# Ledger of designs, part 6: peptides against a protein of PDB entry 8PQO

Target 1, 252 residues: chain A of PDB entry 8PQO
Amino acid sequence: VLLKEYRVILPVSVDEYQVGQLYSVAEASKNETGGGEGVEVLVNEPYEKDGEKGQYTHKIYHLQSKVPTFVRMLAPEGALNIHEKAWNAYPYCRTVITNEYMKEDFLIKIETWHKPDLGTQENVHKLEPEAWKHVEAVYIDIADRSQVLSKDYKAEEDPAKFKSIKTGRGPLGPNWKQELVNQKDCPYMCAYKLVTVKFKWWGLQNKVENFIHKQERRLFTNFHRQLFCWLDKWVDLTMDDIRRMEEETKRQ

## One batch from the design tools (peptide; made by RFdiffusion4, then SolubleMPNN)

Design b1_p8_5_s1 (from b1_p8_5, 4 letters changed)
Fold by OpenDDE base, seed 5:
Structure b1_p8_5_s1 (fold): chain B 252 residues (1-252), chain A 8 residues (1-8)
Amino acid sequence: as target 1 above (252 residues)
Amino acid sequence: MNLPARLL
């Protein structure tokens, strides 16, 4: 098991981020799936449990079309089906990713708190002290180009070049986080993403767990760069606007 | 957060 807490600081409020996240997820999903091939939505409903209220989703990602034919032919039954269960009780979110074939031998859990701070809270997920000692804190800087793979880099998605016309925020210089403390009119938040990766195959555990963390970090970096650079597209939207857009997308 | 399908 490998645990890391990714801390993503953004020059947006917690309330703004709720809209921006949903918008950016929808937009990013359109850009990648080209029509949702291989994604099955089993459940999408409101839930209430232990005083937590939110939206529950269960999706299956069918990877059969995403792998070479020889991999598909050799893959055990269920090995190419990934289940994603998500509980979105903003400002708290939890996602659990499992595989039909690997069962208890594979888990990705992502727990997120969104806080109106600069990523300074320790153990925001309230782990036991012994478990917390094994968590690496990883800061993601959306302005740092060195954290972006060359193949993922787009100039229109570069926070160091983008300036919001609607809010005046950006571009984000090298010291933007320090400067933010002095800018009383600019809101800020941190997304604290505790990622737990479990892969119980002997001899491959560390390699696969580290690989998954590398992919998660890449995803979080690119997503939050997009979210910020799309600020002018979503900052004036309400939650009701987002819900209408989601319903319109389901009807197509 | 629904993770974008980029994870898979």
Scores: peptide ipSAE 0.076, ipTM 0.820, DockQ to the pose 0.523
Fold by OpenDDE base, seed 4:
Structure b1_p8_5_s1 (fold): chain B 252 residues (1-252), chain A 8 residues (1-8)
Amino acid sequence: as target 1 above (252 residues)
Amino acid sequence: MNLPARLL
């Protein structure tokens, strides 16, 4: 098992981020080649459990079209079906990713708290001390070009170049986080993303767990760069606007 | 929503 807490600082409020996240997920999904191809939504409903209220989603990602033919031919039954169960009780969210073939030998869990701070809280997920001491804190700087793979880089998604016309936020220079503390009118938050990866196959555990963390880090980096650079597209939207957009997208 | 797992 490998645990890392990714801390993504953004020059947006927790309330703004709720809209921006939903918008950016929708846009990023549309921009995928074959948008929605191989994604089956089994459940998408409100839930209430243990005082937590939110939206529960169960999706299956069918990877058969996304892997090389030789992998598909050699893959055991269910090995290319990824189940994603998500409990979105913003500002808290939990996602559990499992695989039909691997069963208990594979788990990705992503637990996120959104806090109105600069990523300074320790153990925001309230782990036991013995578990917490094994968590690596990883800061994602959305302005740091060095954290972005060259193949993922787009100039229109570069926070170091983007300036919001609607809010005046950006561009984010090398010291933007330090400067933000002095900008009383600029909101900020941190997304604390505790990622637990379990892959129990002997000899491959560390390799696969580290690989998955690398992919999660990449995903979080690219997504939050997009979210910020799309600020002018979503900052004036309400949650009701987002719901309408989601309903319109479901009809297509 | 949490970010969809784009593992590939």
Scores: peptide ipSAE 0.076, ipTM 0.820, DockQ to the pose 0.601
Fold by OpenDDE base, seed 1:
Structure b1_p8_5_s1 (fold): chain B 252 residues (1-252), chain A 8 residues (1-8)
Amino acid sequence: as target 1 above (252 residues)
Amino acid sequence: MNLPARLL
């Protein structure tokens, strides 16, 4: 098991981020060729549990079309079906990813708190002290080009070049986080993403767990760069606007 | 949290 807490600082409010996240997920999904192909939504309903209220989703990702024919022919039953269970009780979110074939030997869990701070809270997910000692805190800087793969880099998605016309935010210079403390009119938040990866196959555990974390980090970096650089597209949208856009996308 | 569809 490998745990990392990714801390993503953004020059947006917690309330703004709720809209921006949903918009950016929808936009990113549209930009993927076949982004909805092989996704089955089993459940999408409100939930209430232990004082937590939110939206519960259960999706299956069918990977049969995304793997080579020889892999598909050799794959055990259920091996190419990925289950995603998600509890969205913003500002708290939890996602649990499992596989039918691997059962308890495979888990990706992503737990996120969104806080109106600069990533300064320790153990925001309230882990036991012994468990918390094994968590690596990883800061993602959306302005740092060195954290972006050359193949993923786009100038229009570069926070160090982008300036929001609607909000005046950006471009983000090398010291943008320190400067933000002095900018009373600029909101900020941190997304604390505790990622738990379990891949319990002897000899491959560390390799696969580290690989998955590398992919998650890459995803979080690119996504939040997009979210910020798309600020002018979503900052004036309401949650009702987002819901309409989601319903329109489901009908296509 | 919908993982951006890009994860899979």
Scores: peptide ipSAE 0.075, ipTM 0.817, DockQ to the pose 0.538
Fold by OpenDDE base, seed 2:
Structure b1_p8_5_s1 (fold): chain B 252 residues (1-252), chain A 8 residues (1-8)
Amino acid sequence: as target 1 above (252 residues)
Amino acid sequence: MNLPARLL
């Protein structure tokens, strides 16, 4: 098991981020339309549990079309089906990813708290002290180009170049996080993403767990760079606007 | 949603 807490600081409010996240997910999903072949939505319903209210989603990702033919031919039954269960009770979110074949031997869990701070809270997910001491805190800086793979880099998605016309936020210089403290009119937040990865195959555990974390970090970095650089597209949208956009996307 | 669908 490998645990890391990714802390993503953004020059947006917690309330703004709720809109921006949903918008950016929807836009990202539209841009991936060629990958929609193989996503099955089993459940998408409101839930209420233990005082938490939100949206529950269960999806299956069928990877049969995304792997080479020889892998597909040799893969055990269920090995290429990934289940994603997500509980979105913003500002708290939880996602659990499992595989039918590997069962208890594979888990990706992502638990996120969105807080109006600069990533300074320790153990926001309230882990036991013995578990918390094994968590690596990883800061993601959306302005740091060195954290972005060259193949993922787009100039239009570079926070160090982007300036919001609607809000005046950006571009984000090297010291932007320190400067935020002095900018009384600029909101900020941190997304604390506790990622638990378990891969219990002998000889491959550390390699696969580290690989998955590398992919998660890459995803979080690119997504939040997009979210910020799309600020002018979503900052004036309401949650009702987002819901309409989601419904329109489901009809396509 | 914690994961944009992009991991897959």
Scores: peptide ipSAE 0.077, ipTM 0.823, DockQ to the pose 0.569

Design b1_p8_5_s2 (from b1_p8_5, 4 letters changed)
Fold by OpenDDE base, seed 1:
Structure b1_p8_5_s2 (fold): chain B 252 residues (1-252), chain A 8 residues (1-8)
Amino acid sequence: as target 1 above (252 residues)
Amino acid sequence: MNLPAWFY
């Protein structure tokens, strides 16, 4: 098991991020080829549990069309079905990813708290001390080009170049996080994303767990760079606007 | 690669 807490600091408020996140996910999905192919939504309903209220989703990703024919032919039953269960009780979110074949031997869990701070809180997910001491804290700086793969880099998605017309935020210089403290009119938040990866396969555990973390970090970095650079597209939208957009997308 | 549903 490998645990890392990714801390993503953004020059947006917690309330703004709720809209921006949903918008950016929808937009990113449109830009990807085959965005909805092989995705089955089993459940999408409100939930209430232990005082937590939010939206619960259960999706299955069918990977049969995404792997070579020889892999599909050799794959055990259920091996190419990925289950994603998500509890969105913003500002808290939890996602659990499992595989039918691997069962308890495979787990990706992502737990996120969105806080109006600069990533200074320790153990925001309230892990036991013995567990917390094994968590690596990883800061993602959306302005740091060195954290972006060359193949992923786009100038129009570079926070170090972007200037929001609507808010005046950006471009983000090398010391932008420290400068936020002195900018009373600019809101800020941190997404604390605790990622737990479990892959129980002798000889491959560390390799696969590290690989998955590398992919998650890449995803978080690129996504939040997009979210910030798309600020002018979503900052004036409401949650009701987002819901309407989602409904329109489902009908297409 | 589809973004995880926790963003949805």
Scores: peptide ipSAE 0.096, ipTM 0.812, DockQ to the pose 0.250
Fold by OpenDDE base, seed 4:
Structure b1_p8_5_s2 (fold): chain B 252 residues (1-252), chain A 8 residues (1-8)
Amino acid sequence: as target 1 above (252 residues)
Amino acid sequence: MNLPAWFY
């Protein structure tokens, strides 16, 4: 098991982020070739449990069309089906990813707290001390180009070049976080994303767990760069606007 | 179009 807590600081409020996240998820999905292909939504309903209230989703990602033919032919039953269960009780979210074939030997859990701070809280997910000492804190700086793979880099998604016309935020220079503290009129937040990866296979555990973390970090980095650079597209939207957009997208 | 939830 490999645990890392990714801390993503953004010059937006927790309330703004709720809109921006949903917008950016929708937009990113549209931009992906084959977006929605092979995705089956089993459940999408409100839930209430132990004082937590939100939206529960259960999706299956069928990867058969996304792997080479020889992999598909050799893959055992269920190996190419990924289950995603998500509990969205913003500002808290939890996603659990499992595989039908691997069962208990494979787990990706992503637990996110969105807090109005600069990523300074320790153990926001309230892990036991023994568990917490094994968690690596990883800061994602959306303005740091060195954290972006060359193949993923787009100038229009570079926070170091973007300036929001509507809010005046950006571009984000090398010291943007320090400068943000001095700007009382600019909101900020941190997404604390605790990622737990388990891949119990002899000889491959560390390799696969590290690989998955690398992919998650890549995803979080690119997504939040997009979210910020799309600020002018979503900052004036309401949650009702987002809901309408989602409904329209479902009909297409 | 179904949106992924892992972005949360």
Scores: peptide ipSAE 0.120, ipTM 0.811, DockQ to the pose 0.259; fails the geometry check
Fold by OpenDDE base, seed 5:
Structure b1_p8_5_s2 (fold): chain B 252 residues (1-252), chain A 8 residues (1-8)
Amino acid sequence: as target 1 above (252 residues)
Amino acid sequence: MNLPAWFY
């Protein structure tokens, strides 16, 4: 088991982020080739449990068409079906990813709190002390180009070059987080993403768990760079505007 | 392709 807490600091408010996140997910999905091919939505409904209220989703990612023929032919039954269960109760979210074949031998859990701070809270997910001492805190700086793979880099998605016309935010220099403290009119938040990865196959545990964390970090970094650089596209949108965009995307 | 729900 490998636990890391990714802390993503952004020059937006918690309320703004709710709109920006949904917009950016929808926009990024439109840009992906192949549309919704291989994605099956089993459940999409509101839920209420233990005082938590939100939206529950259950999706299956069928990877059979996304892998080479020889992989598909050799893969055990259920090995290419990934289940994603998500509970979205913003500002809290939980996602659980499992595989039909691996069952108890594989788990990815992502728990997120969105807080109006600069990533300074310790153990925001309230883990037991014995568990918390094994969690690595990883800060993602969206302005740091060295955290981006060369193949992923786009100048139009570089927070160090982008300036919002509508808000005046950016570009983000090397000391942008320290400068936020002195800019009373600029909101800020941190997304605390606790990622738990379990891969119980002896000999491959560390390799696979570290690989998954590397991919998650890459996704979080690229996504939040896009979210910030698209600020002028979503900052004036309402939640009703976002809902319409999501419905249009589901029909494609 | 729809992005994973963990972005939410």
Scores: peptide ipSAE 0.106, ipTM 0.810, DockQ to the pose 0.248; fails the geometry check
Fold by OpenDDE base, seed 2:
Structure b1_p8_5_s2 (fold): chain B 252 residues (1-252), chain A 8 residues (1-8)
Amino acid sequence: as target 1 above (252 residues)
Amino acid sequence: MNLPAWFY
């Protein structure tokens, strides 16, 4: 098992982020070539549990069309089906990813708290002290180009070059987080993403767990760079506007 | 593959 807490600091408020996140997901989904092929939505409903209210989704990702034929032919039953269960109770979110074949031997859990701070809270997910000692805190700086793969880099999605016309935020220089503390008019938040990865196959555990973390970090980095650089597109949108966009995306 | 539902 490998645990890391990714802390993504953004010059937006927690309330703004709710809109920006949903917008950016919708926009990114439109730009994705694979679309919804191989995705089955089993459940999409509101939930209430232990005072937490939100939206619950259960999706299956069928990867049969995403792998070479010989892999599909050799894959055990259920090996290419990934289940994603998600509880979105913003500002708290939880996602659990499992595989039908591997059962208890495979788990990806992503738990996110969105807090109006600069990533300074320790153990925001309230792990047991012994478990928390094993968590690596990883700071993602959306302005740091060195954290972005060359193949993922786009100038129009570079926070170090972007200037928001509507808000005046950006560009984000190397010391933007320190400067932000002195800017009373600019809101900020941190997304604390605790990622738990378990892959219990002898000889492959560390390799696969590290690989998955690398992919998650890559995703978080690219997504939040986009979110910030699209600020002028979503900052004036309402939740009703977002809902309309989601409905339009479902039709595609 | 779509983005994870934890963004939704």
Scores: peptide ipSAE 0.093, ipTM 0.807, DockQ to the pose 0.241

Design b1_p8_5_s3 (from b1_p8_5, 4 letters changed)
Fold by OpenDDE base, seed 4:
Structure b1_p8_5_s3 (fold): chain B 252 residues (1-252), chain A 8 residues (1-8)
Amino acid sequence: as target 1 above (252 residues)
Amino acid sequence: MNLPAWLY
């Protein structure tokens, strides 16, 4: 098991981020999946449990079309089906990713707290002290181009170049986080993303777990760069606007 | 359109 807490600081409020996240997820989904090909939605319903209230989703990602034919032909039954269970009780979210074939031997859990701070809270997910000692805190700087793979880099998604017309935020210089503290009118938040990766296969555990973390970090970096650079597209939207967009998109 | 919850 490998745990890392990714801390993504953004010059947006927690409330703004709720809209921006949903918008950006929708846009990213359009760009990557062509409308959700290979995604089966089993459940999408509100839930309430132990004082947590939000939206529960259970999706299956069928990866058969996303892997080479060779892999598909050799893959055991269920090996290419990824189950994603998500509890979105913003500002807290939990996503659990499992595989039908691997069962208990594979887990990706992503637990996110969105807090109105600069990523300074320790153990925001309230892990036991012994567990917390094993968590690496990883800061993602959305303005740092060195954290972006060249193949992922787009100038229109570069926070160091983007300036929001609607909010005046950006571009984000190398000291933007320090400068943000002095900007009384600029909100900020941190997404604390505790990622737990378990891959129980002798000899491959560390390799696969580290690989998955590398992919998650890449994903979070790119996503939040997009989210910020799309600020002018979503900042004036309400949650009701987002819901309408989601409904319209479900009908396509 | 199915939104990936791993981005939440």
Scores: peptide ipSAE 0.354, ipTM 0.887, DockQ to the pose 0.271; fails the geometry check
Fold by OpenDDE base, seed 5:
Structure b1_p8_5_s3 (fold): chain B 252 residues (1-252), chain A 8 residues (1-8)
Amino acid sequence: as target 1 above (252 residues)
Amino acid sequence: MNLPAWLY
């Protein structure tokens, strides 16, 4: 088992982020041609449990069409079906990813708290002390180009170049986080993403767990760079506007 | 098109 807490600091409020996240997910989905192929939505409903209220989703990602024919022919039954269960109770979210074939030998869990701070809280997910001491804290800086793969880099999605016309935020220089403390009119937040990865197969555990964390970090970095650089597109939208956009996207 | 919910 490998645990890391990714801390993503953004020059937006917790309330703004709720709109921006949903917009950016929808927009990124439109830009991925064929990304929706092989996705089955089993459940999409409101839930209430132990005082937590939100939206529950259960999706299956069928990877059979996305792998070479020889892999599909050799893959055991259920090995190419990924289940994603998500509980969105913003500002808290939880996602659990499992595989039908691997069962208890494979798990990805992502738990997120969105807080109006600069990523300074320790153990925001309230782990036991023995578990918390094994968690690596990883800061993602959306302005740091060195954290972005060259193949993923786009100038229009570079926070170090972007200036918001509507809010005046950006471009983000090397010390932008320290400068935020002195800018009373600029809101900020941190997304604390605790990622638990379990892969129990002997000899491959560390390799696979580290690979998954590398992919998660890459995803979080690119997504939040987009979210910030799209600020002028979503900052004036309401939650009702977002819901309409989501419904239109589901029909495509 | 639905992206993974793990973006949240």
Scores: peptide ipSAE 0.124, ipTM 0.818, DockQ to the pose 0.272
Fold by OpenDDE base, seed 2:
Parts: sequence; C-alpha cells; structure tokens
Structure b1_p8_5_s3 (fold): chain B 252 residues (1-252), chain A 8 residues (1-8)
Amino acid sequence: as target 1 above (252 residues)
Amino acid sequence: MNLPAWLY
C-alpha cells in the first residue's frame, strides 16, 4: 500500500472551485474523443449518510476495446472491468476504484478535502497517527512548468502566462503563493487529495503503485492548470448553470 | 460523457 497526500493550491475560493471543477470536468470530457466508449453508469443518485450529503455515482469502465486483442483473449473474466464508486459531497469527495478480478488485491482510493488555506493543515483526513506517518505530502504547483510533461504542455493552459480578465488573477509567477498572502482581495484554497493505492501482486506491488501515483499526479497537475486557465469561462457561472450543462452533455 | 470521478 502506498499513500500520498497531494496538496494543490489555487488562487480561487472553495465556493468558486466547486463551479470550476464541475465545469472543467465537463469541458475536459468534451475534449476527450472516445472517452465514453465502454463506460457504463450503473448508479447516479443523491445520497445522505452520517451527515454527509451529496451525489453518488457507480460506473464500470470496460477496457476490452482499449487493450490489444491478445490481452483481451488472455485476460481472466472481470480483469478488464474497473469499477468506480464516487461520493461527491463537496467540499469533501471520495472515489474508490476496484477491479472485479483482483478484488481486495487492488484498490485506488482518492479522498479530497477542499479547504480555504495554503495547504498548511496536517492530517486533514484524520488518519490514525501510525498511518499518517507513512503518508508523503506532495505539493503540486500549477505555475511550475517543470512539473508538466512536455507532451502535456499547452501555452493556453499555462498559469504562468494566463491572466484572468474577469478577476485580474494571474499570471502566476514563481513566488505567486507568497505574494498571494499579501493580496487581501484574492481568495485561495487547497485541495488535499489523499490517494491510497494498493496493488497486491508479488513482485509488482511497488512498481504498479508508484506508476498509478505518477499518473494521478499528472492528472491532478494538468486538470488544475486547465481549471485556473479557464477561470474566465466558469467564474460567472452558477451551480444551476453547471447542472444545465451536465444535462445537455448527457443528451449528446 | 462524464470524466472519471477521480478528478473530484
């Protein structure tokens, strides 16, 4: 098991981020060709449990069309089906990813708290002290070009170049986080993303767990760079606007 | 199309 807490600091409020996240997810989904093939939505409903209220989704990703034919032919039953269960109770979110074949031997869990701070809270997910000792805190700086793979880089999605016309935020220089503390009128938040990866196969555990974390970090980095650079597109939207956009996307 | 919920 490998645990890391990714801390993504953004020059937006927690309330703004709720809109921006949903918008950016929807927008990124439109830009991904073929992303809907092999995705089955089993459940999409509101839930309320233990004072947590939000939206629950259960999806299956069928990977049969995304792997070579020989892999598909040799794959055990259920090996190419990935289940994603998600509880979105913003500002808290939880996603659990499992595989039918591997059962308890495979788990990706992503738990996110969105807080109005600069990533300074320790153990925001309230782990046991012994478990917390094994968590690596990883800061993602959306302005740091060195954290972005060359193949993922787009100038229009570079926070170091982008300036919001509507808010005046950006561009984000090398010391933007320190400067932000002195800017009383600029909101900020941190997304604390605790990622638990379990891959219990002898000889492959560390390799696969580290690989998955690398992919998650890459995803979080790129997504939040987009979210910030799309600020002018979503900052004036309401949650009702987002809901309408989601409904329109479901009909396409 | 809905993106993976791990973007949350």
Scores: peptide ipSAE 0.222, ipTM 0.849, DockQ to the pose 0.292
Fold by OpenDDE base, seed 1:
Structure b1_p8_5_s3 (fold): chain B 252 residues (1-252), chain A 8 residues (1-8)
Amino acid sequence: as target 1 above (252 residues)
Amino acid sequence: MNLPAWLY
């Protein structure tokens, strides 16, 4: 098991981020080749449990069309079906990813708190001390080009170049996080993303767990760079606007 | 493939 807490600081409020996140997910999904191909939505409903209220989703990703024919032909039953269960109780979110074939031998869990701070809280997910001491804290700086793969880099998605016309935020210089403390009119938040990866196959555990973390870090970095650089597209939208856009997309 | 639901 490998645990890392990714801390993503953004020059947006927790309330703004709720809209920006949903918009950016929808926009990024449109840009993905194949769109919703191989995605089955089993459940999408409101939930209430233990004082937590939010939206519950259960999706299956069918990977049969995404792997070579020889892999598909050799794969055991259920090996290419990935289940994603998500509880969105913003500002808290939880996602659990499992595989039908691997059962208890495979888990990706992502738990996120969105806080109006600069990533300074320790153990925001309230882990036991023994568990918390094994968590690596990883800061993602959306302005740091060195954290972006050359193949993922786009100038229009570079926070170090972007300036919001609507808000005046950006471009983000090397010391932008320290400068935020002095800018009373600029909101800020941190997304604390605790990622738990479990892959119990002997001899491959560390390799696969580290690989998955590398992919998650890459995804979080690129996504939050997009979210910030798309600020002028979503900052004036309401949650009702987002809901309408989602309904329109489901009808197409 | 759609982005994972953990992004939203």
Scores: peptide ipSAE 0.121, ipTM 0.819, DockQ to the pose 0.235

